# Ledger of designs, part 274: peptides against a protein of PDB entry 3T6J

Target 1, 375 residues: chain A of PDB entry 3T6J
Amino acid sequence: PIVESYIGFIESYRDPFGSRGEFEGFVAVVNKAMSAKFERLVASAEQLLKELPWPPTFEKDKFLTPDFTSLDVLTFAGSGIPAGINIPNYDDLRQTEGFKNVSLGNVLAVAYATQREKLTFLEEDDKDLYILWKGPSFDVQVGLHELLGHGSGKLFVQDEKGAFNFDQETVINPETGEQIQSWYRSGETWDSKFSTIASSYEECRAESVGLYLCLHPQVLEIFGFEGADAEDVIYVNWLNMVRAGLLALEFYTPEAFNWRQAHMQARFVILRVLLEAGEGLVTITPTTGSDGRPDARVRLDRSKIRSVGKPALERFLRRLQVLKSTGDVAGGRALYEGYATVTDAPPECFLTLRDTVLLRKESRKLIVQPNTRLE
Target 2, 372 residues: chain A of PDB entry 3T6J as posed
Amino acid sequence: PIVESYIGFIESYRDPFGSRGEFEGFVAVVNKAMSAKFERLVASAEQLLKELPWPPTFEKDKFLTPDFTSLDVLTFAGSGIPAGINIPNYDDLRQTEGFKNVSLGNVLAVAYREKLTFLEEDDKDLYILWKGPSFDVQVGLHALLGHGSGKLFVQDEKGAFNFDQETVINPETGEQIQSWYRSGETWDSKFSTIASSYEECRAESVGLYLCLHPQVLEIFGFEGADAEDVIYVNWLNMVRAGLLALEFYTPEAFNWRQAHMQARFVILRVLLEAGEGLVTITPTTGSDGRPDARVRLDRSKIRSVGKPALERFLRRLQVLKSTGDVAGGRALYEGYATVTDAPPECFLTLRDTVLLRKESRKLIVQPNTRLE

## One batch from the design tools (peptide; made by RFdiffusion4, then SolubleMPNN)

Design b2_p25_7_s2 (from b2_p25_7, 11 letters changed)
Fold by OpenDDE base, seed 4:
Structure b2_p25_7_s2 (fold): chain B 375 residues (1-375), chain A 25 residues (1-25)
Amino acid sequence: as target 1 above (375 residues)
Amino acid sequence: VRIVPGGPAIPASFNPTEMPFVSGS
């Protein structure tokens, strides 16, 4: 088998300021079959990057072909096991040297193990479809999230010599219509500037890229889905995200007005964006469970994903990128914290929904060391 | 940067029959 490993201070999720890495490591075996799908995605990456909703001036100047491998994890030591990884976690290095992507395939497989009777917050009609396509949709999402999410976008930088990596005279901010007014100075990084929101904001951007680009037929084709299957994968991917946004409330602490998990905060933000889009795209309905206790249902109108969801996500994702590229912390924080705010305002009444989410909380998954076999 | 698995949780006890495996190559 082809064995891959990494070890070191890598992820900064446990740092409140998003700067200090936690020591982690894994040992994994390459899944050649699944890696082939990601190789096809890499082959299309340069083209797909052009489909992202920002001007080329906000994208990396030169496409650097990354490595992308699907891995079956034998052991993972850390505070949490990811489904995918994009490294290094330094945007400057990603721009100049490139990056590596991995999908932790067997971690995803574990995440797919869901009993229908325990599946919360979905309509009965969606449960079977969700169970069927959750895995495939998650593979698509992770691939896009890592490769084209974390792997996309340019930071505007003024170097130590005062030179800019962008043309100050010609580059226009698509949100303001004005010239670029802010950038990263020498020594400033994404994490150093955006600090407490950096991790969650970046995850939100990457998740949004996944949702946005999964609508592209070429993406689904790369993963082997066509026709009705492709549409079902899209639907389940979006449905999973909006459901995750509801589930995210578990990780909000009202008393402290804080989030305890960056990815879940990101998913809540996306839910808020899609709810704001209106037009019946997403509906969360409080219900009563069979036990007579509070429950809820998330509904996503699949017919409105492209007509309502995509434009809403496009605008939001562009704003995320523009604010990131320009180092506009004030604007970025205002945008992100606005969507990340949890109140009990109608119609959603998120604090009340949080009580429901906690009431319906499922047990934490335990991932154990996998069995190996020779074939 | 990493993505963590989303979706529904299962009981803390994992079913051995559902344990992930890797093939030798």
Scores: peptide ipSAE 0.016, ipTM 0.411, DockQ to the pose 0.072; fails the geometry check
Fold by OpenDDE base, seed 2:
Structure b2_p25_7_s2 (fold): chain B 375 residues (1-375), chain A 25 residues (1-25)
Amino acid sequence: as target 1 above (375 residues)
Amino acid sequence: VRIVPGGPAIPASFNPTEMPFVSGS
């Protein structure tokens, strides 16, 4: 088998300022079959990057072909086991040197082991479909999230000599219609500028890229989905995201007005974006469970994903990228924290829904270290 | 090589029945 490992100070999720890495490491075996799908995705990456909803001037000047591998984890040391990894966590290095993507396949497999009777917040008619396609749809999402999410976008930089990596006279901000008014100065990084929101904001951008690009037939074809299966994968991917946005409320602390998990905050933000789109795209309905206690249902109208959802997500994702590229912390914070705010305002009453989410909380699953056997 | 469940349990960052944790910023 091909063995891969990494070790070091990598992820900054536990740093309130999003800068200091936690020491982590893993040892894993390459899953060749799944890696082949990601290789096809990599082969299409340069073309797919052009489908992202920002001008080429806001995308990397040079596409650097990354590595993307599916790994079966043998051992992992850290505070949490990711489903996917994109490294390094430095945008400057990603732009100039490239990056590596990893999917932790057997971690995903454990995550996909959902029992129908325990599946919360979905309509009954969606449960079987969700169970069937959750895994495959998330493979798509992880691939897009890592490769084309974290792997996309340009930071506008002025170097120590005063030179810009963009043409100040010709590059136009698509949101304002004006020339670029802000950028990263020498020594400024994504994490240093955006600080407390940097991690969650970037995860939100990456998740949004996944949802946006999973609508592209070429992406689904790469993963082996066509026709009705492709549409079901799309539906379940979007459904999973909106459900995750509701589940995310578990990780909000009302008393502190803060989020305890960056990815979950990101998913809640996406839910808010899609709810704001209106037109019956997403509906969250408080209900009463069979036990007589509060429950809820999330409904996603699949027929409105492309007509309502995609345009809403497109606008939002473009704003995320433009604010990121220009180093507009004030604008970025206003946008992101606006969607990340949890109140009990109608119609959603998110604080009340949070109580329901907590009430319906499932026991945490554990990842068990696998054994290897020779066949 | 076949990978099968076994050995010590590793806690996930959150319930993996929900959307799994993804790393990289």
Scores: peptide ipSAE 0.028, ipTM 0.590, DockQ to the pose 0.549; fails the geometry check
Fold by OpenDDE base, seed 3:
Structure b2_p25_7_s2 (fold): chain B 375 residues (1-375), chain A 25 residues (1-25)
Amino acid sequence: as target 1 above (375 residues)
Amino acid sequence: VRIVPGGPAIPASFNPTEMPFVSGS
């Protein structure tokens, strides 16, 4: 339909346990031009799912073609407006009934309105490129995040009758080399098992899928980028992610040792993964601003995205998926909380960097709900 | 249909930074 809406208890991000949905609703209008790009992405989804770094046994048995549309939101009721949505939020339903994806295009447009002089933590030489390609790179990232991030992966389940949705004798855990030792039992869900880390972990997986698959030429072609433009979109997408990982420190509360936002925690985790990869891929350098106060710069070496970044992200993303599929909460928590830990340990000194992030914090952006008229 | 900025201010994204917020966990 040209007008889309939904209402209900949908997102659990406000629940510390990731279980209770917040009441949410929106009304939006389809952006036909942008939706055409997402339709092409959907047409390629089944093939692109095979490019993900886990065995087919850890992917959904049957690809269920989703709807994917770009929407301009007219009204939104909730604690925050997403840039993209994948619904339903139940993995079992996604596997059996399918899902719907949307991109809230005009929400993204608000995020793009950063003035060059206010753009923090980037090298001066990257600012113009970042401004130019931030929008397009976000479109790519959101599309991949929703469709191939949230839309990917299989949960291993034993039903109430004791039947498995996987072959226990033949399916091998690629991390251990052993048969599958854990799964979801009847009544167990992603959220119920992973609880406090479930939302952030899933967002981290989805964001990682976006970064990983944006390197695929077919993805960039779908979005209309070729040659140097495609490489710039890739670079800016990765640059934006590592920058976001730094910005994420705003949402960490040291006194409580907790994160206040799932997505920002996810982005910090990705930053940590890419920093761990080393080899000069990502560098965060404390600096002094023109005001004489602390500042910082994030540098991403473009030439090392494929050689260093991709392999690091591949290994990490595979581990995320395997632990998710098998319901290995202990392993998943150990992995995720390890990367989500914020200390002042060198060389990064993240707690010190957090002070810099807070010092350079921009004013809260508000979204004014649009009006629409017939033309 | 033309969409123009207007109406009441609404809450910012769950990601008030420059990164998109994505729902679906």
Scores: peptide ipSAE 0.028, ipTM 0.609, DockQ to the pose 0.524; fails the geometry check
Fold by OpenDDE base, seed 5:
Structure b2_p25_7_s2 (fold): chain B 375 residues (1-375), chain A 25 residues (1-25)
Amino acid sequence: as target 1 above (375 residues)
Amino acid sequence: VRIVPGGPAIPASFNPTEMPFVSGS
């Protein structure tokens, strides 16, 4: 088998400032069969990047074809095992040297193991579809998230000599209609500028890319879905995201006004964006469980994903990218923290919903070291 | 080579309950 490993100070999720890496390492075996799906996605990546809702001037000047490999983890040392990885975490290096994507396939398998009776916050009619398509939808989302999410977008930079990597006279900010007014200076990075919101903001951008591009027929075809199956995968992917936004409240600490998990904060932000879109796209309804205690249901109107959801996500995703590209920390923070704010204001009453989420909380899954055998 | 569950259980710690996290920010 092909063995891959990495080790070092890699992920900064545990740093309040999003800069200092946590020591992490793994040893894994390449899953050739699963890797083939991602290779097809890589082959279409350059074209799919053009479908993202920002001008080409805000995209990388040159597409650097990455490696994308599915891995089965043999051993992992760290605070948590991801489902996917995009490395390096330095945007400047991603733009100039390229990047590598990996999907941790056997970690995803653990995430798929949800019992129907334990599946919270979904309508009964959605549970069977959710169970059926959760795995496939995750494959789509992770692939898009890593490759086209983290792998997309340009940072506007002024180098140490004062030269720009963009034409100051011709590049227009699509949100303002004006020339570019801010950029990264020499020595400034994404993490150094955006600091406390950098990780969660980037995860939100990547998740949003996944939701947005999963609507494209070519993406579904790459993953082997057509017709009704493709529509079900789309529906379940979006449904999973809005549900995750509700579940995210577990990771909010009201007393400290902070989030404890960057990805879950990102998912909550997306939920807020889709709720703001209105028109009955997303509905969260407090209910009473069979035990007589508080419960809730998330409803996503399938028929409004493209008509209501996509435009809302498009606008939001473009704003995220523009603010990232221009290094506009003030604008980026205002946007992101606005959606990340958790209050008990009607109609959603998110703090009350948080109590419901905590009440319905499932036990955390345990990761078990795998055994290997010849088959 | 097939990889199957086995050995000691390890806490998921930083993992979400329902969705796995992805790294690369």
Scores: peptide ipSAE 0.026, ipTM 0.604, DockQ to the pose 0.498; fails the geometry check

Design b2_p25_7_s3 (from b2_p25_7, 13 letters changed)
Fold by OpenDDE base, seed 5:
Structure b2_p25_7_s3 (fold): chain B 375 residues (1-375), chain A 25 residues (1-25)
Amino acid sequence: as target 1 above (375 residues)
Amino acid sequence: PVIVPGGPAIPAAFNENEMPFVAGS
């Protein structure tokens, strides 16, 4: 088997400022079959990047084709095991030298092992479909998230010599209709500038890219889905995201007005965006469980994903990218924190829903190192 | 090409398990 490993101070999630890495390492084996799907996605990446809802001037000048590999983890040392990784974590290196994407396939498999009877917050009619397509839809989402999410978008920069990597006279901000008024100066990075929101904001952008591009027939074809199966994969992917947004409330601490998990905060933000879209796209209904205690149901109208959901996500995702590209921290913070705010205001009453989420909380999964054998 | 130093790429965590503490806004 092909073995891959990495080790070092890599991820900065535990740093309040998103700068200092924690020590992490893994040893994994390449899953050739799944890697082949990601290779096809990579081959289409340059074309798919054009489908993203921002002008080419806000996209990377040149797409550096990354490696994308699916890995089955043998051992992992760290505070948490990710489902996917995009490395290196230095934007300068990613832009000049390229990057590598990995999907931790067997980690994803563990996430899918939810029993039907324990599956919370879904309508009964959706449970079987959800169970059937959760895995495949997640593969699609991870691939898009890592490759075209984290791998997309340009940062406007002025170098130490005063030169710009964009034409100040011709590039127009699509949100304002004006010339670009802000950028990154020499020594400024995404993390240093956006600080406390940088990680979650970037995850939100990447997740949004996944939802947005999974609607594209070419993406579904790459992963081997056509016809009704393709539509079901789309539906389950979006359904999973809105459900995750509700589940995210577990990771909010009301007393501190703080989020404890960047990805879950991102998913809550997406839920808020899709709820704001209205028109019956997403509904969260408080219910009573079989035990007589509070419960809830998330409903997604599949017929409105393209007509209502896509336009809402398109507008939001474009704003995320424009604010990121221009280094507009004030605008970015205002946008993101606005959607990340958790209150008990009607109609959703999110703090009340949080109590329901906590009441229905599933047992934490324990990931155990697998045994290996020669066959 | 202008090189912009960037921050770390965040691994995608799609499981429902709690990840390390992330400072919120």
Scores: peptide ipSAE 0.022, ipTM 0.548, DockQ to the pose 0.046; fails the geometry check
Fold by OpenDDE base, seed 3:
Structure b2_p25_7_s3 (fold): chain B 375 residues (1-375), chain A 25 residues (1-25)
Amino acid sequence: as target 1 above (375 residues)
Amino acid sequence: PVIVPGGPAIPAAFNENEMPFVAGS
């Protein structure tokens, strides 16, 4: 329909255990022009899923073609307004009944606008490029995140009758080389098993899918980017992610060893993965601002995205998926919490960087939602 | 799930401007 809406207990990000949904609702209008790009992405989704770095046995057996539309939000009731949505949030339903994707276009538009003088933590040489391509790169990231991130991967399940949705004799865990040793039993869900890390872990997987697949030429073509523009979109998308990982430190509470925002935790994890890759791919350098106070710069080496970044992200993303598919909570928690740990250890000194992030933090923005009329 | 720039307010990572709203097209 031209007017879209939903209401109910949908997102569990505000529940520390990731189980209880927050009551939310929205009314939005379809942006037909922007939706066309996402429809092209949907048309390519089945093929693009094969590009993900896990065996087909860890992917959905059948791709259920979803709807994907760009929406301009008229009203949103909830604790926060997302940039994109993939619903329902139940993996079993996504696998059996399908899902719907939306991009909240006017929310993204708010996120696109950046004043150059207020743009923190970037090199001067990157600022103009970042400003120019932030919007387009975000469209790509959101599309991939929702459709091929949240819309990808299989959970191994044993149903109430004891039947498996996978062949126990032939499916091999690519990380261990062994047969599948764990799965979801009847009544177990992603959220129930992974609990406190479930939401952030899934967001990290989805964001990683976005970064990984945005390197694929077909994706850029779908969004209308070719040649140098495509490379700039890729660069800015990755740059935005590593910058976001630094900014994420605002949402960490050292005294409680706790993250207050699932998506920001996810972005920090990705930053840690890319830093671990080394080879000068990502560099965070403490500096002194013009005010004489601490500052920092994030540098991403464009030339190393494919050679260093992609392989690192590939390995990490595969591990995320394998652990998710097999319901390996112990392994998943160890992996994810390892990268989500914030210390002041060199060379990064993240707790010190957090102080810098807080120092350079801007005031919280309020989002005022628009009206519309028929003319 | 949803992709959110941050918590109740858009983090600086996604919006460094004080833009209260953007009208739809």
Scores: peptide ipSAE 0.020, ipTM 0.511, DockQ to the pose 0.082; fails the geometry check
Fold by OpenDDE base, seed 1:
Structure b2_p25_7_s3 (fold): chain B 375 residues (1-375), chain A 25 residues (1-25)
Amino acid sequence: as target 1 above (375 residues)
Amino acid sequence: PVIVPGGPAIPAAFNENEMPFVAGS
């Protein structure tokens, strides 16, 4: 078997300032079959990057072909096991030296096993589709999230000599119609500028890239889905995201007005964006469970994903990228924190929904080290 | 974790009970 490993201070999610990495490590075996799908995605990456909703001037000048591998984890030491990894976590290095992507495939597989009777917040008619396609949709989402999410976008930089990595006279901000007015100075990084929101903001951007690009037929073809199957994978991917946005409320602490998990905050933000799009795209309905206690249902109108959802996500994703590229912390924070705010305002009453989410919370799954054998 | 330059990785699961990273309160 092909073995991969890493160890060190990698992820900064547990740092309140988003800069200090947690010490972690893993040992894994390459899943060749799934890796082949990711290799095809890599081969199409340069083309797919052009489908992202920002001008080429806001994309990397040079496409640096990354390594992308699916891994079956044998052991993982850390506070949690991710589904995917994009390293290094330094944007400057990603821009100049490249990056590596991995999907922790067997970790995802554990999450795929959902008991129908325990599947919360979905309509009964969606549960079977969700169970069937959750796994495949996750593979698509992770691939896009890592490669084209984290692997996309340019930071505008002025170096120590005063030189810019963009043409100040010709590059136009697509949101304002004006020339670029802000950028990263020498020594400034994404994390250093955006600080407390950097991690969650970037995850939100990457998740949004996944949702946006999964609509592209070429992406689904790469993963082996066509026709009705492709449409079901798309539907379940979007459905999973809006459901995750509701589930995310568990990780909000009202008393402290803070989020305890960056990815869940990101998913809540996406939910808010899609709710704001309106037109019946997403509906959250409080209900009463069979036990007589509060419950809820999330509905996603499949027919409105492309007509309503995609344009809303496009606008939002473009704004995320433009604000990131220009180092506009004030604008970025205003945008992101606006969508990340949790109140009890109608019609959603998110604080009340949070109580429902907590009431319906299941016991956390424990992941233990698997056995590996050669036959 | 999806190591984004300064960004968090995708959790192992989208389900709150299956996510690899759960920060404490």
Scores: peptide ipSAE 0.019, ipTM 0.551, DockQ to the pose 0.064; fails the geometry check
Fold by OpenDDE base, seed 2:
Structure b2_p25_7_s3 (fold): chain B 375 residues (1-375), chain A 25 residues (1-25)
Amino acid sequence: as target 1 above (375 residues)
Amino acid sequence: PVIVPGGPAIPAAFNENEMPFVAGS
């Protein structure tokens, strides 16, 4: 088998400032079959980047073909095991040197071994479909998230010599209709400028890219889904995201007005965006469980994903990117923290829903590291 | 060679829910 490994100070999620990496490492074996799907995605990446909802001037000037591999992890050391990885975590290096994408395939497989009777917050009619397509839909999401999420977008920079990596006279901010008024100066980075929101904001952008681009037939075809299967994968991917946004409330601490997990905060933000879209796209309904205790149901109207969801997500995702590209920390923080705010205001009553989420919380899952044998 | 479940368990600190943790920034 082909063995891959990495080790070092890589992910900064445990740093409140999002800058200092936690020491982690893994040893894994290449899953050739799944890697082939990601290779096809890589082959289409340059074209798919053009489908993102920002002008080419806000995209990387030169596409650098990355590596993308699906791995079955044998051993992992760290505070948490990811499903996907995009490295390096430095935007400047991603733009100039390229990047490596990894999907930890067997981690996904374990995560999706959910029993139907334990599946919370879904309508009964959605459960079987969700169970069937959760894994495949997440493969799509991870691929898009890593490759076209983290791998997309340009930072506007003025170098130490005063030169810009964009034309100040011709590049227009699509949100304001004006010339670019802010950028990264020499020594400024994404993490240094956006600091406490940088990780979660970027995860939100990457997740949004996944949802947005999974609607593209070419993406689904790359993963081997066509016709009704493709539509089901789309539906389940979006359904999973809105459900995750509800589940995310577990990781909010009301007393401190903070989030304890960047990805969960990101997913909650996306839920808020899709709820704001209205028109019956997403509905969260408090219910009573069979045990007589509080419960909830998340409903996603499949027929409104493209007509209502996509435009809402498009606008939001474009704003995320524009604010990121221009280094507009004030605007970015206002936007992101606005959607990340958790109150008990009607109709959603998110703090009350949080209590329900906590009540229905599943036992913490453990990943048992696999062994290998010769056949 | 085949990979089979076994060995020590590690905490899925970021995978408590059904949507796995995705690393990157």
Scores: peptide ipSAE 0.019, ipTM 0.542, DockQ to the pose 0.538; fails the geometry check

